# Ledger of designs, part 177: peptides against a protein of PDB entry 2AKA

Target 1, 299 residues: chain A of PDB entry 2AKA
Amino acid sequence: MEDLIPLVNRLQDAFSAIGQNADLDLPQIAVVGGQSAGKSSVLENFVGRDFLPRGSGIVTRRPLVLQLVNSTTEYAEFLHCKGKKFTDFEEVRLEIEAETDRVTGTNKGISPVPINLRVYSPHVLNLTLVDLPGMTKVPVGDQPPDIEFQIRDMLMQFVTKENCLILAVSPANSDLANSDALKIAKEVDPQGQRTIGVITKLDLMDEGTDARDVLENKLLPLRRGYIGVVNRSQKDIDGKKDITAALAAERKFFLSHPSYRHLADRMGTPYLQKVLNQQLTNHIRDTLPGLRNKLQSQL

## One batch from the design tools (peptide; made by RFdiffusion4, then SolubleMPNN)

Design b2_p25_4_s3 (from b2_p25_4, 8 letters changed)
Fold by OpenDDE base, seed 1:
Structure b2_p25_4_s3 (fold): chain B 299 residues (1-299), chain A 25 residues (1-25)
Amino acid sequence: as target 1 above (299 residues)
Amino acid sequence: SQVAAAQAALAALQPEIDAAVARLA
């Protein structure tokens, strides 16, 4: 099969130079969730590197277009720094922080202008995700008092588009009925046609409780279903626990848990990567003829 | 000029998109 994801990546890069006012609905996956829902950890687990900003409250303050490309070599490249190859992923993190601060200033405000980051790695499948700022209800520090509405407006620019799939990230140790991710997804996708559920923090649930009904798609049904993952704890991240070891622990968690053992082959970060690759590829295949016609008429 | 450069890049992708669509048909 043709490499449709890399083709759309080049299209996405070209549109990024024009800005958000492009009248073209690109096939993409937007990642949504509340603050601390585990979005950044999921993305880092795909790459197998620590490269995203960390902190309390709002972490992602600009949309991050993350383009994963399977390659024999490992390096990162930013669209705003063409030709510069990053092999140290700590430098990648620093560049994201610097580029974010350059546009948003020091008040920890947000900007709708995306950062475009491409990561080449032998450990990834071809996959493009748009990481969006985490939804918040309370401003922190010097953030504008209307930051909640600013974030919501930014998210709506992506998730209201018909060709946008929604990766809704929800923590299992919180009330899923009040999930910010599932709430916004249901608002713009009431029939659950475009939403993929990710359930994090399954290892942090109270003893005697489980998310089996959610993972089996019985509680809050989505057409594209739910995938459970186990991310590294903040302690593990701070201690620089190896992501490969964490992925092995995740596999062990699902296999050994009485409520999840029967689902283990359809859970975890590697399976999520595979599903997202396939979902995005199929979605591009379905939308590309329409995109072709629209592009031809606008240029 | 940045818009013009982006439009040129998009125009350059059109043949590849056309070919991809043809293969999917």
Scores: peptide ipSAE 0.337, ipTM 0.855, DockQ to the pose 0.587
Fold by OpenDDE base, seed 5:
Structure b2_p25_4_s3 (fold): chain B 299 residues (1-299), chain A 25 residues (1-25)
Amino acid sequence: as target 1 above (299 residues)
Amino acid sequence: SQVAAAQAALAALQPEIDAAVARLA
């Protein structure tokens, strides 16, 4: 039986190449969250490599269609430079930055034109995510004063689609009731049917506080629930702390924490990756008949 | 040419999608 995720990946690539990707209601997962919410770290933890742009303020400035493909080899390919295999993930980072700057210029503006990146790795499950610009209220540098609304409009192009699942990334060390990710998710998915909650920065919560009620799906219920993760600190990233070591530390965190020990088997990046793979596969299964009919009518 | 190739690729996916749907039924 053909893998459903790779099939949809080929469909996604084809539509991207003809400039029609934005109009397609493809079964996909859009990643949303405020700036510095930990989105990039979650994605890098899936790959086990540092490959996303880093910095203060806005980092992701174009949609990044990240196609993870389980393979015996490890390399990356961009749709905009077919045939070039990247084995150094630092070069992947540089290519993302260069390709972003090529379209947006040096003004840190945004563009709705996606970058399509496929990563082959023995360390990943088949999974496609659309990393979206982080929501912000404050323009930085020479960004236009309406950058907040430009970002929101871009996000809405994805998250309003009925076949789009929403990976809402929220930091635990901020007021979750005011989470940009959960707010936008609630706006477009009021019944919480398409939203998966990710809670980051659990290790940075104030002493005596925890996110147990959120993780147990008791505070802001989502049908697809919440998964807590612990990402590398910025210091760890700058110090080039190994992601494998960070994943082990994450596991230890949940197992040793009094508030999370009972949830530990349903927490952490590896579990999140498994859940997303399963949910995306099932979602494609459910939506593919309708997608087939739509495509047939357009061809 | 790239656009034409992409359109052709899209058309070629239709049978694969049909087959996938049939397997899911």
Scores: peptide ipSAE 0.328, ipTM 0.854, DockQ to the pose 0.519
Fold by OpenDDE base, seed 2:
Structure b2_p25_4_s3 (fold): chain B 299 residues (1-299), chain A 25 residues (1-25)
Amino acid sequence: as target 1 above (299 residues)
Amino acid sequence: SQVAAAQAALAALQPEIDAAVARLA
């Protein structure tokens, strides 16, 4: 069963080359959240490398199909640059920025055309995620005034699909009842069957407050539950704090916190990665017979 | 063409998908 994700990756690559004319509802996980919710940090923590664009406002401006593949070697490949192996992850970041700007221009516009990135690493589990632009109400730079609706329309192209799981990323230091991620998830998945909740910024909550009820799935219940994570601070990122050290600090945070200690074995980035691998594998298993039939009918 | 190559790739994946489905049954 461990080969199911790589099999679907090859399907994704083939469909990306044909364009959007193939109406295949592929099993995938779409990552949704407001701007600054911590989505990029979660993805970088899976890889253990800094490789995503950084900045204020909208960072992800095109869908990023991130295919993580467990391997003895560490390198990245882009579908638009076949045959080029990237071993410097700063060059990966620069390529994402350059390829984004090539299509969207310099005005920080968005495009629905995906970037396909495959990362081989001994530090990852097989996992495919679609990182989507962060939801915002405020245009930045030369963005059109309707950018909020453009982003929402782009997200809806993914999250409305029956075989799409939703990774809803919400910061704990904001009102979770007003979470953009949970709102859009509730709109398209009202029974919470396809949604996995991620709670970031647990270390930035006000003193005397905690997200225990949310993490215990008691406040806004999802069938697939919630997983808390602690990302590097902006100071840690600017100071180039090692991700391995940050993962150790995350573990220490959960173990030492009175409200979270009893949940510590079901929290943190490594556990999240394991859960997502298992959820995606099982989801592919359940959907693959239907996909086989649909593919056969189109050939 | 890139489209033709992609269609050929999809056709080549069909037996692997069939085999995977058979293992799941």
Scores: peptide ipSAE 0.344, ipTM 0.863, DockQ to the pose 0.549
Fold by OpenDDE base, seed 4:
Structure b2_p25_4_s3 (fold): chain B 299 residues (1-299), chain A 25 residues (1-25)
Amino acid sequence: as target 1 above (299 residues)
Amino acid sequence: SQVAAAQAALAALQPEIDAAVARLA
């Protein structure tokens, strides 16, 4: 079943070349969350490289179809730049920024046209995620005043699809009841069937508080549950803290925390990656027969 | 055209998808 994700990746690439109007509901995981919720950091932690645009505000301004492929080699490829292998992940970052700006211009606007990035790495499991722009209510730069709604409309194009799983990323140091990610997930998945909760910034919670009830799926229950992670702090990023070291610190955090120690084996970025791989694989398995039939009818 | 190439790619994937579905049955 490990080969199902690569198969769907090839299908996804083919559809991307035709355009977004393909009426096929592809099995995929859309990543949603408010600005600064930690979405990009989670993705970088999977790869073990800094390769996504950073900054304040939305940052992600086009859907990023991130196809992680387990390989003995480490390199990245863009669908829009065939034949070029990127081994320097700073160049990957720059290419994302350049390709984003090429389409959106300098106004920090958004575009629904995806960037397709495939990363081969020994550090990843086979996993495809669609990173979406962060939800925001505050326009930045020369963004139009309705940017919030433009983002929401873009997200809805993905998350309303029945075969779309939702990775809802919420920071623990904010009111989870007001999480943009969980709100949009609840809107389109009221029964919590398609939503996987990720709780970031657990290390930034006020002393004496914890997210145990959420992580134990007792507060805002999701069928697919919640996984807590600890991303690098801004200080860690600025200090160029190695992601491997950060993952070790994350493990230590869960093991040493009185509220989370008993959950430690079901927390953290590596566990999240495993769960997502399994969830996506199983989801493809369940949806592929229907997808096959639809594809046959369109060819 | 890019569209024609993509359609050809999809057509080429059909047998693989069929085989995958068969393995899942």
Scores: peptide ipSAE 0.341, ipTM 0.860, DockQ to the pose 0.554

Design b2_p25_4_s4 (from b2_p25_4, 10 letters changed)
Fold by OpenDDE base, seed 5:
Structure b2_p25_4_s4 (fold): chain B 299 residues (1-299), chain A 25 residues (1-25)
Amino acid sequence: as target 1 above (299 residues)
Amino acid sequence: SQVEQARAALAALEPEIEAAVAKLE
């Protein structure tokens, strides 16, 4: 069953080469969230490496198809430069930035053309995610005044597809009722069938408050539920805090918190990886027969 | 062309997809 994800990865690569002319609804997980919601940190925690662009405002400006593949070796490869193996993940970050700038220019504009990045690692489960630009309301720098709508339009190209699962990333230290991720998910998935909720920044909530009701799926119920995570702080990232140490601290956080202790085994980044692997595999299983039929009709 | 190469790649995957679907049924 786990071999289904690599199969779909090969399909994704083939369709990416065709470009926007291929309108096939592939089984995938799109990652959505507001700016600074913690999306990049979640993805980096999966890999155990710092490799995503960082900065103020819109960090992700092109869709990033991140294909995690369990392997005995650790390296990354881009579809746009096949055969080049990246073992230094700082070089991976630089390549993402360079390839983004090549298409969007220096004005911090966005492009719907995806970057395909495959990461082989012994520390990952097979998992494919599409990281999308963070939702914003305020243009920064040389961004066009309608950047908010451009981002939303780009997101809609992914999240409106029936075979697209939605990983909605929301920070707990903000009003969850006004979460950009949950709002867009509710718009395109009103019954909550395709949405997985991720709650970040649980460690940054005001004393005496908690997200227990959300995590227990009682406030804004999703069929696929919610998973809480604790990411490294910006200070920790700047201080080069080890991701492994951060994962241990995350575990300790949930175990020691009175409101979350009973949920601890169903929280945290490692559990999220397992759930996403399982859900993606099952989703591919459910959609692959239909995909086969569509492919046969188009080829 | 790039499109032709992509179509060829997809065609090559069809047997694998069929085999995978058969295992699921």
Scores: peptide ipSAE 0.266, ipTM 0.837, DockQ to the pose 0.580
Fold by OpenDDE base, seed 2:
Structure b2_p25_4_s4 (fold): chain B 299 residues (1-299), chain A 25 residues (1-25)
Amino acid sequence: as target 1 above (299 residues)
Amino acid sequence: SQVEQARAALAALEPEIEAAVAKLE
């Protein structure tokens, strides 16, 4: 069962080489959320390294296919530069920025062409995620005025696929009824069968408020439920706070919070990673027979 | 060509997929 995700990774790489005309609906998890919802922080916490571009406004401007592979060694590889092993994750960040700029230019435009990044690490579970551009209503720099709709159209290319699971990332310190992630998920998955909810910024909620009802799956029920996480603050990121220390602080937060203590064993980044690994594995198992048949028809 | 290489790679994966499916059924 553990080998199913690596098998699908090899399929994904092969189809990426054929180009955008590959219509194979691969089992995958697409990550969606508004700008500054905390998506990048969640992904970095899985790896335990700072490696994603940061900044204000739109940061992710191309889909990032992030393939996490449990290994005895730690390094990263890009599909567009095979054979080059990255051990410095700052260089990984720089390569993402350079490869993005090569295609989009300097105008902060977007492209639907994915970047494929594989990370080998002893600290990860096998897991493949597709990080998508953050939804926004405000163009920045030389972005076209319709950038909101361009991003939406790009997201729809992924989330409308039947074999795509949706990781909907929403900040707790904003009205969840207005969550861009939950809105788009509800549009394409009205029965809540393919959506996993992630609630970030639980530590930034107003005094006397909590997200208990959401996390208990009572307010906006999803079949696959909700998982709360606490990411590093922007100050902590700028100060290069260690991710391991941040994960310990996250655990302490849930254990010490009166509204979340009873949920603490089903919260936090490590639990989220475990759940996603299990759900993706099971999803591949369910879809692989159909995928086999479709693949045979294309050969 | 890159496309031909990709198709060859997919063809090479077919037996592995078949074996994986067989284990699941």
Scores: peptide ipSAE 0.258, ipTM 0.837, DockQ to the pose 0.570
Fold by OpenDDE base, seed 1:
Structure b2_p25_4_s4 (fold): chain B 299 residues (1-299), chain A 25 residues (1-25)
Amino acid sequence: as target 1 above (299 residues)
Amino acid sequence: SQVEQARAALAALEPEIEAAVAKLE
């Protein structure tokens, strides 16, 4: 059934050419979270490469359709630059920035027009995610004063869709009850049927505190549960700490932590990737017959 | 047009979608 994700990828590519007015509700996972919640780090950890824009404020300013494809080779391709294979992931980062700026200008505005990026790698499972701009309360630079609402409106275009799963990324070192990700998820998915919780920054929690109740799905229950991850620190990222080493440290963190040891096999980035692959595959399986019918009606 | 090209691409995928659905049923 792993071949279902590549099939939907081809559909996504085709629909990207039609623009925002596509009536097709594709099975997908939208990634939502506040600024600095750790979304980019989670995605980079899947690939094992640094390739997403970094910085202060709103980094992701266009939806990024990230298509991970298991392959014997490692390279990236953009839909807007067909035929060009990127083997240097720094160039991938630069292309994302350039393509973002091309559409949004220099004022750090946002655009709902997606960037489609496909990454082939032997280190990934087949997985497609739509990374969305981080929710913010404060405009930066020359951003319009209503940027918060513009971002929310953009997110709503994705997360309100019935076939959209929501990967809600929340930092553990902040009040989870006030998580922007979980709030928006609850708004559009009040029964918690489409939402997968990711808890980042577990290593940054105050001594004597833990997120055990959250991770055990006891505090804010989601049907699809929560998965904790430990990302590289900003210092580690700046220092180009190897992601493989970071993943080992993540594993060690969960195994050695008294509150998380019993959950360790159901935590961490590799487990998250597996779960998302399985959930997306199953979701496609469930939705594909209906999608077929809709496509036939539009053709 | 861009829309026509996209429609053509979708049409080309229809047999694959049909085959995939058939395997699931």
Scores: peptide ipSAE 0.257, ipTM 0.831, DockQ to the pose 0.603
Fold by OpenDDE base, seed 4:
Structure b2_p25_4_s4 (fold): chain B 299 residues (1-299), chain A 25 residues (1-25)
Amino acid sequence: as target 1 above (299 residues)
Amino acid sequence: SQVEQARAALAALEPEIEAAVAKLE
């Protein structure tokens, strides 16, 4: 059943070449979150490499279709430069930035045109995510004053689709009731059927506070629940702290924390990756018959 | 054209999708 994800990946690649003229609601997971919510760190932790653009403000400015493929080898490929295998993930980062700038220019604008990146790795499960621009209210650089709405409109193109699951990334050290990710998810998925909650920055919560109630799905219940993660700090990222070491620290955090120890086996990045793989696979299984029918009608 | 190539690619995937669906039913 795991092979369903690669099948949909090939379908996704084909549709990407057609552009907006293909009205196919592909089963996928859209990643949404406010700026600095830890979204990029979650994705990098899946791969175990630093490869996403970093910085202040809006970093992701085009949808990034990230296709993770379990393989014995480790390399990346872009759909826009077929045949080039990237083994240096710093070069992957640079290519994302270059390709983004090629389309959006230097004004830090956004474009709805996806970048398709496939990563082969022994460290990943088969998983496809669509990384979307972080929600923001403040334009940076030469961004248009309505950038907030442009981002929102872009996100809505994905998250309103019935076959789109929503990975809502929210920081624990902020008011979760006001989470941009959870707000947009609630808007398009009011019953919480398509939303998976990710709670980051659990290690940055004030002393004496915890997100136990959220993680236990008691505060803002989602059918698919919440998974807590601990990402590397910005200092750790700048210092090039090894992601493997960070994952070990994450495990230790959950095991040693009085409020989370009982949840530790259902927390952390590795568990999140597993859950997403399973949920996407099952979601594809459920939607593929309908997708087949729709595809046949369009061909 | 790129569109034609993409359409051809989709057409080529249809049998695989059909086979996958058949396994699910």
Scores: peptide ipSAE 0.254, ipTM 0.827, DockQ to the pose 0.569

Design b2_p25_5_s1 (from b2_p25_5, 10 letters changed)
Fold by OpenDDE base, seed 3:
Structure b2_p25_5_s1 (fold): chain B 299 residues (1-299), chain A 25 residues (1-25)
Amino acid sequence: as target 1 above (299 residues)
Amino acid sequence: SEKEEFEKLKEELDELIQQIEEQQK
């Protein structure tokens, strides 16, 4: 069973290479959230490296298929540049930016064409995520006036698929009822069967407030529940704070917080990674028979 | 067992993947 995610990764790569990605409904997890919801920080915390583009406004402008593979070695590979191994994760960031700009141009437009990135690391569990552009209501810079709708349409291409799980990333320091991630998830998954909630920025909540009811799955129930995380602050990112130290601080946060202490073993980035690995593995197992039949009919 | 059925399915999918990869060459 340990090889199910790698198996689907090979399928995903094979279909990406032939341009048929849209039709296969591969078992996957799409990551959705508003701009600045903390999506990129969650993904970087899984890898333990800074490697995603950063900036104001829409940073992710193409779907990023992030394939995490547990390995004894640490390196990254892109599907679009086969044979090149990246060991410097800053070069990975630059390649994402360059490959994005190659297709979208410099006007910060978007493209539905995925970037496929595989990261081998001893510090990751096998996990594939599709990072999607952050939802926005306001065009930034030279972006098209209809950029909100373009992003929405792109997201819908992924999240409407039956075999797509949804990682809905919402900040705790904003009204959860207004969460862009949970709104889109509710639209395409009204019964909450495919949605996993991630609550970020728990450390940035107003004094005397907490997200206990959300994390206990009492406020807006999801079948797959919610997991709280504490990402590095912008100051910590700018200061190049070590992700390992940040993960230790996250653990300490949950253990020391009166409202979250009892949940601490079911919170934090390491637990989220474990849950996502298990959820994806189980989801693949459940969908593989149907996928096999579909593949056999197309070959 | 469910595990055995799953391993068989995995083998079949691996073969299908290999066929797809061969067709791309």
Scores: peptide ipSAE 0.049, ipTM 0.658, DockQ to the pose 0.478
Fold by OpenDDE base, seed 1:
Structure b2_p25_5_s1 (fold): chain B 299 residues (1-299), chain A 25 residues (1-25)
Amino acid sequence: as target 1 above (299 residues)
Amino acid sequence: SEKEEFEKLKEELDELIQQIEEQQK
């Protein structure tokens, strides 16, 4: 079943090339979260490279279909420039920015048209994620005053689909009960059947506080539970701290923390990647019969 | 049996995808 994700990737690429048929409900994982929730850091930690746009405000302005493929080689390829292999991940970042700006213009607007990026790496499991724009309430710069609603509407196009799993990314150093990610997930998945919680910034919580009850799935229960991660700080990113070293520090954090030690084997980025791979694979398996029938009816 | 049925479904899906890809060329 390891090749199910690549199979759906081919389907996704084919549909992207002819224009996404809004009627197709592809098995996928949409990544949702507020601005600065740590979504980009989670995705970069899967790859082990810095390759996503960074900055203040809305960084992701188009959906990014990130297709991770386990391979003996390390390179990236965009669907919009098929055949060009990127081995420098800085060039990948620049291409995302350029392709975003090409479609959205100079006003930092958003577009619902996905960017399709495939990353081959020996360090990844097969996994496809749709990174969505970060939810915001505050327009930045020349952004339209209704940008919050535009982002929300864009997210809703993905997360309302029955075959869409939701990776809800929430920072632990804020009120989790008021998490934008968990709120939108609860709106479209009131029974918590499609939502996987990711709790970031556990290392930035106030002294004497912890997210144990959340991580143990006791506070805001999700069927698929919660996984805590520790991302690099902005200082670590600016200092070009190696992601491998950051993953070791993450493991140490969970093992050494009194509130999380007992959960440590079910926490961290490597475990999250494994869980997402398994969840997506199983989800594809369960949806394939219906997908086949839909495709046959369209041919 | 379920595994074989799943592999068959996968093959059928792969063929359908290939047909879509060919139509785009």
Scores: peptide ipSAE 0.166, ipTM 0.762, DockQ to the pose 0.467; fails the geometry check
Fold by OpenDDE base, seed 4:
Structure b2_p25_5_s1 (fold): chain B 299 residues (1-299), chain A 25 residues (1-25)
Amino acid sequence: as target 1 above (299 residues)
Amino acid sequence: SEKEEFEKLKEELDELIQQIEEQQK
């Protein structure tokens, strides 16, 4: 069953090369969340490397198809520059920025054209995610005043697809009922069948408050439930704190917290990665017969 | 068996992928 994700990766690459990626309802996980919700940190924690653009405002301005592949070697490859192996993840970050700017220009505009990045690592499970631009209401630079709606429309191209699972990333230190991620998920998945909730910034909640009811799936029930994570602080990122050390701190957080201790084995980034791998694998298996039939009808 | 059906489906998809890749050349 571990071979299903690589199979779909090849389909994704093939369709991306033809420019038809938007028309195929491939089994995938789209990552949605407001700006600063912690999406990029979650993805970097899976890889164990700093490789995503960072900054204020809209950082992800194109969909990033992130294909994680378990391998004996560690390197990255882009579909737009085939044959170039990146072993320095800082160069990966720079390439994402350069390739984004090449298409969007200097105005910090957005483009629906995906960047396809494959990361081989001994430290990852096979997992493909589509990182989408962070939802925002605030234009930056020369962005048009309707940038919020442009981002929303881009997200809707992915999350409205029936075979798209939704990784809804919400910060715990904000009103979860007003989470941009959960709102868009509820709009396109009203029964909560396709949505996996990720709750970030649990360590930044006010003293005496917790997200226990959310994490126990009691407040805003999702069939696939919620997983809490603790990302590195911005200070830790700027200080180049090791991700392995951050993952250990995350584990300690859940184990030591009175409200989360009983959930600790079903929380944290490693558990999230495992769940996503399993969910995606099962989802691919369930959708492949229908996908085959669609593909055969188009040939 | 479900396993045999799955392997058959995988083979069919691999063939389809190959055809798509060949059309891109």
Scores: peptide ipSAE 0.028, ipTM 0.637, DockQ to the pose 0.511
Fold by OpenDDE base, seed 5:
Structure b2_p25_5_s1 (fold): chain B 299 residues (1-299), chain A 25 residues (1-25)
Amino acid sequence: as target 1 above (299 residues)
Amino acid sequence: SEKEEFEKLKEELDELIQQIEEQQK
């Protein structure tokens, strides 16, 4: 079963090369959330490197198929530039930006055509995530006035697929009942069968408030539950604070917090990564028979 | 060719599916 994620990665690459990726119901995890919900920080914490575009507004403007592969070596590869190994993750960030701009132009438009990025690392579990553009209501700069609807339409192409799991990323320091991630997940997964909740910014909640009821799956129940994480602050990111140190601080946060101490072993980025690996592996196993039949009809 | 790669992937998928089905018996 350990080879199931790599097999699906090869299928994703093959179909992306022929421009059919968006139409495929491959077993995958789509990452959804509002702008600034902390999606990029979660993904970077999995890799242990800063490599995603940063900025105000819509940063992710194309789907990013992020394929994490456990390996003895650390490097990244893009499907659109096969054979080039990236060992500097700043170069990875620049390539994402360049490849995004190549397709969307300079007006910060969006495209549904994925970027396929594979990261080999000894510090990752095998895991494939599709990072989707952050949901927004307000166009910024020269973005099209209908950008909200364009983003929603793009997200719907992924999250409506039966084999798509949904990683719904919501910040705890905002009204969770109004979370864009949880709203879209509820729309396409009303029974909460395909949705995994991630709660970020738990360290930024007002004193005397907590997200305990959400994390205990009591407020907005999901079959697959919720996992809380603590990301680096923007100051820490700008200061290039080490991700390993941030993960230690995250662990300390959960262990020391009165409302979360009892949940600490089921919280944090390392636990999230493990859960996602296991859930994706199991999901692939369960969907493979159906996938075979679909492949036979499409090829 | 891309077609040959697809056929290879299909074969690998079929083998893995068979292994899973055998483990579920």
Scores: peptide ipSAE 0.023, ipTM 0.637, DockQ to the pose 0.046

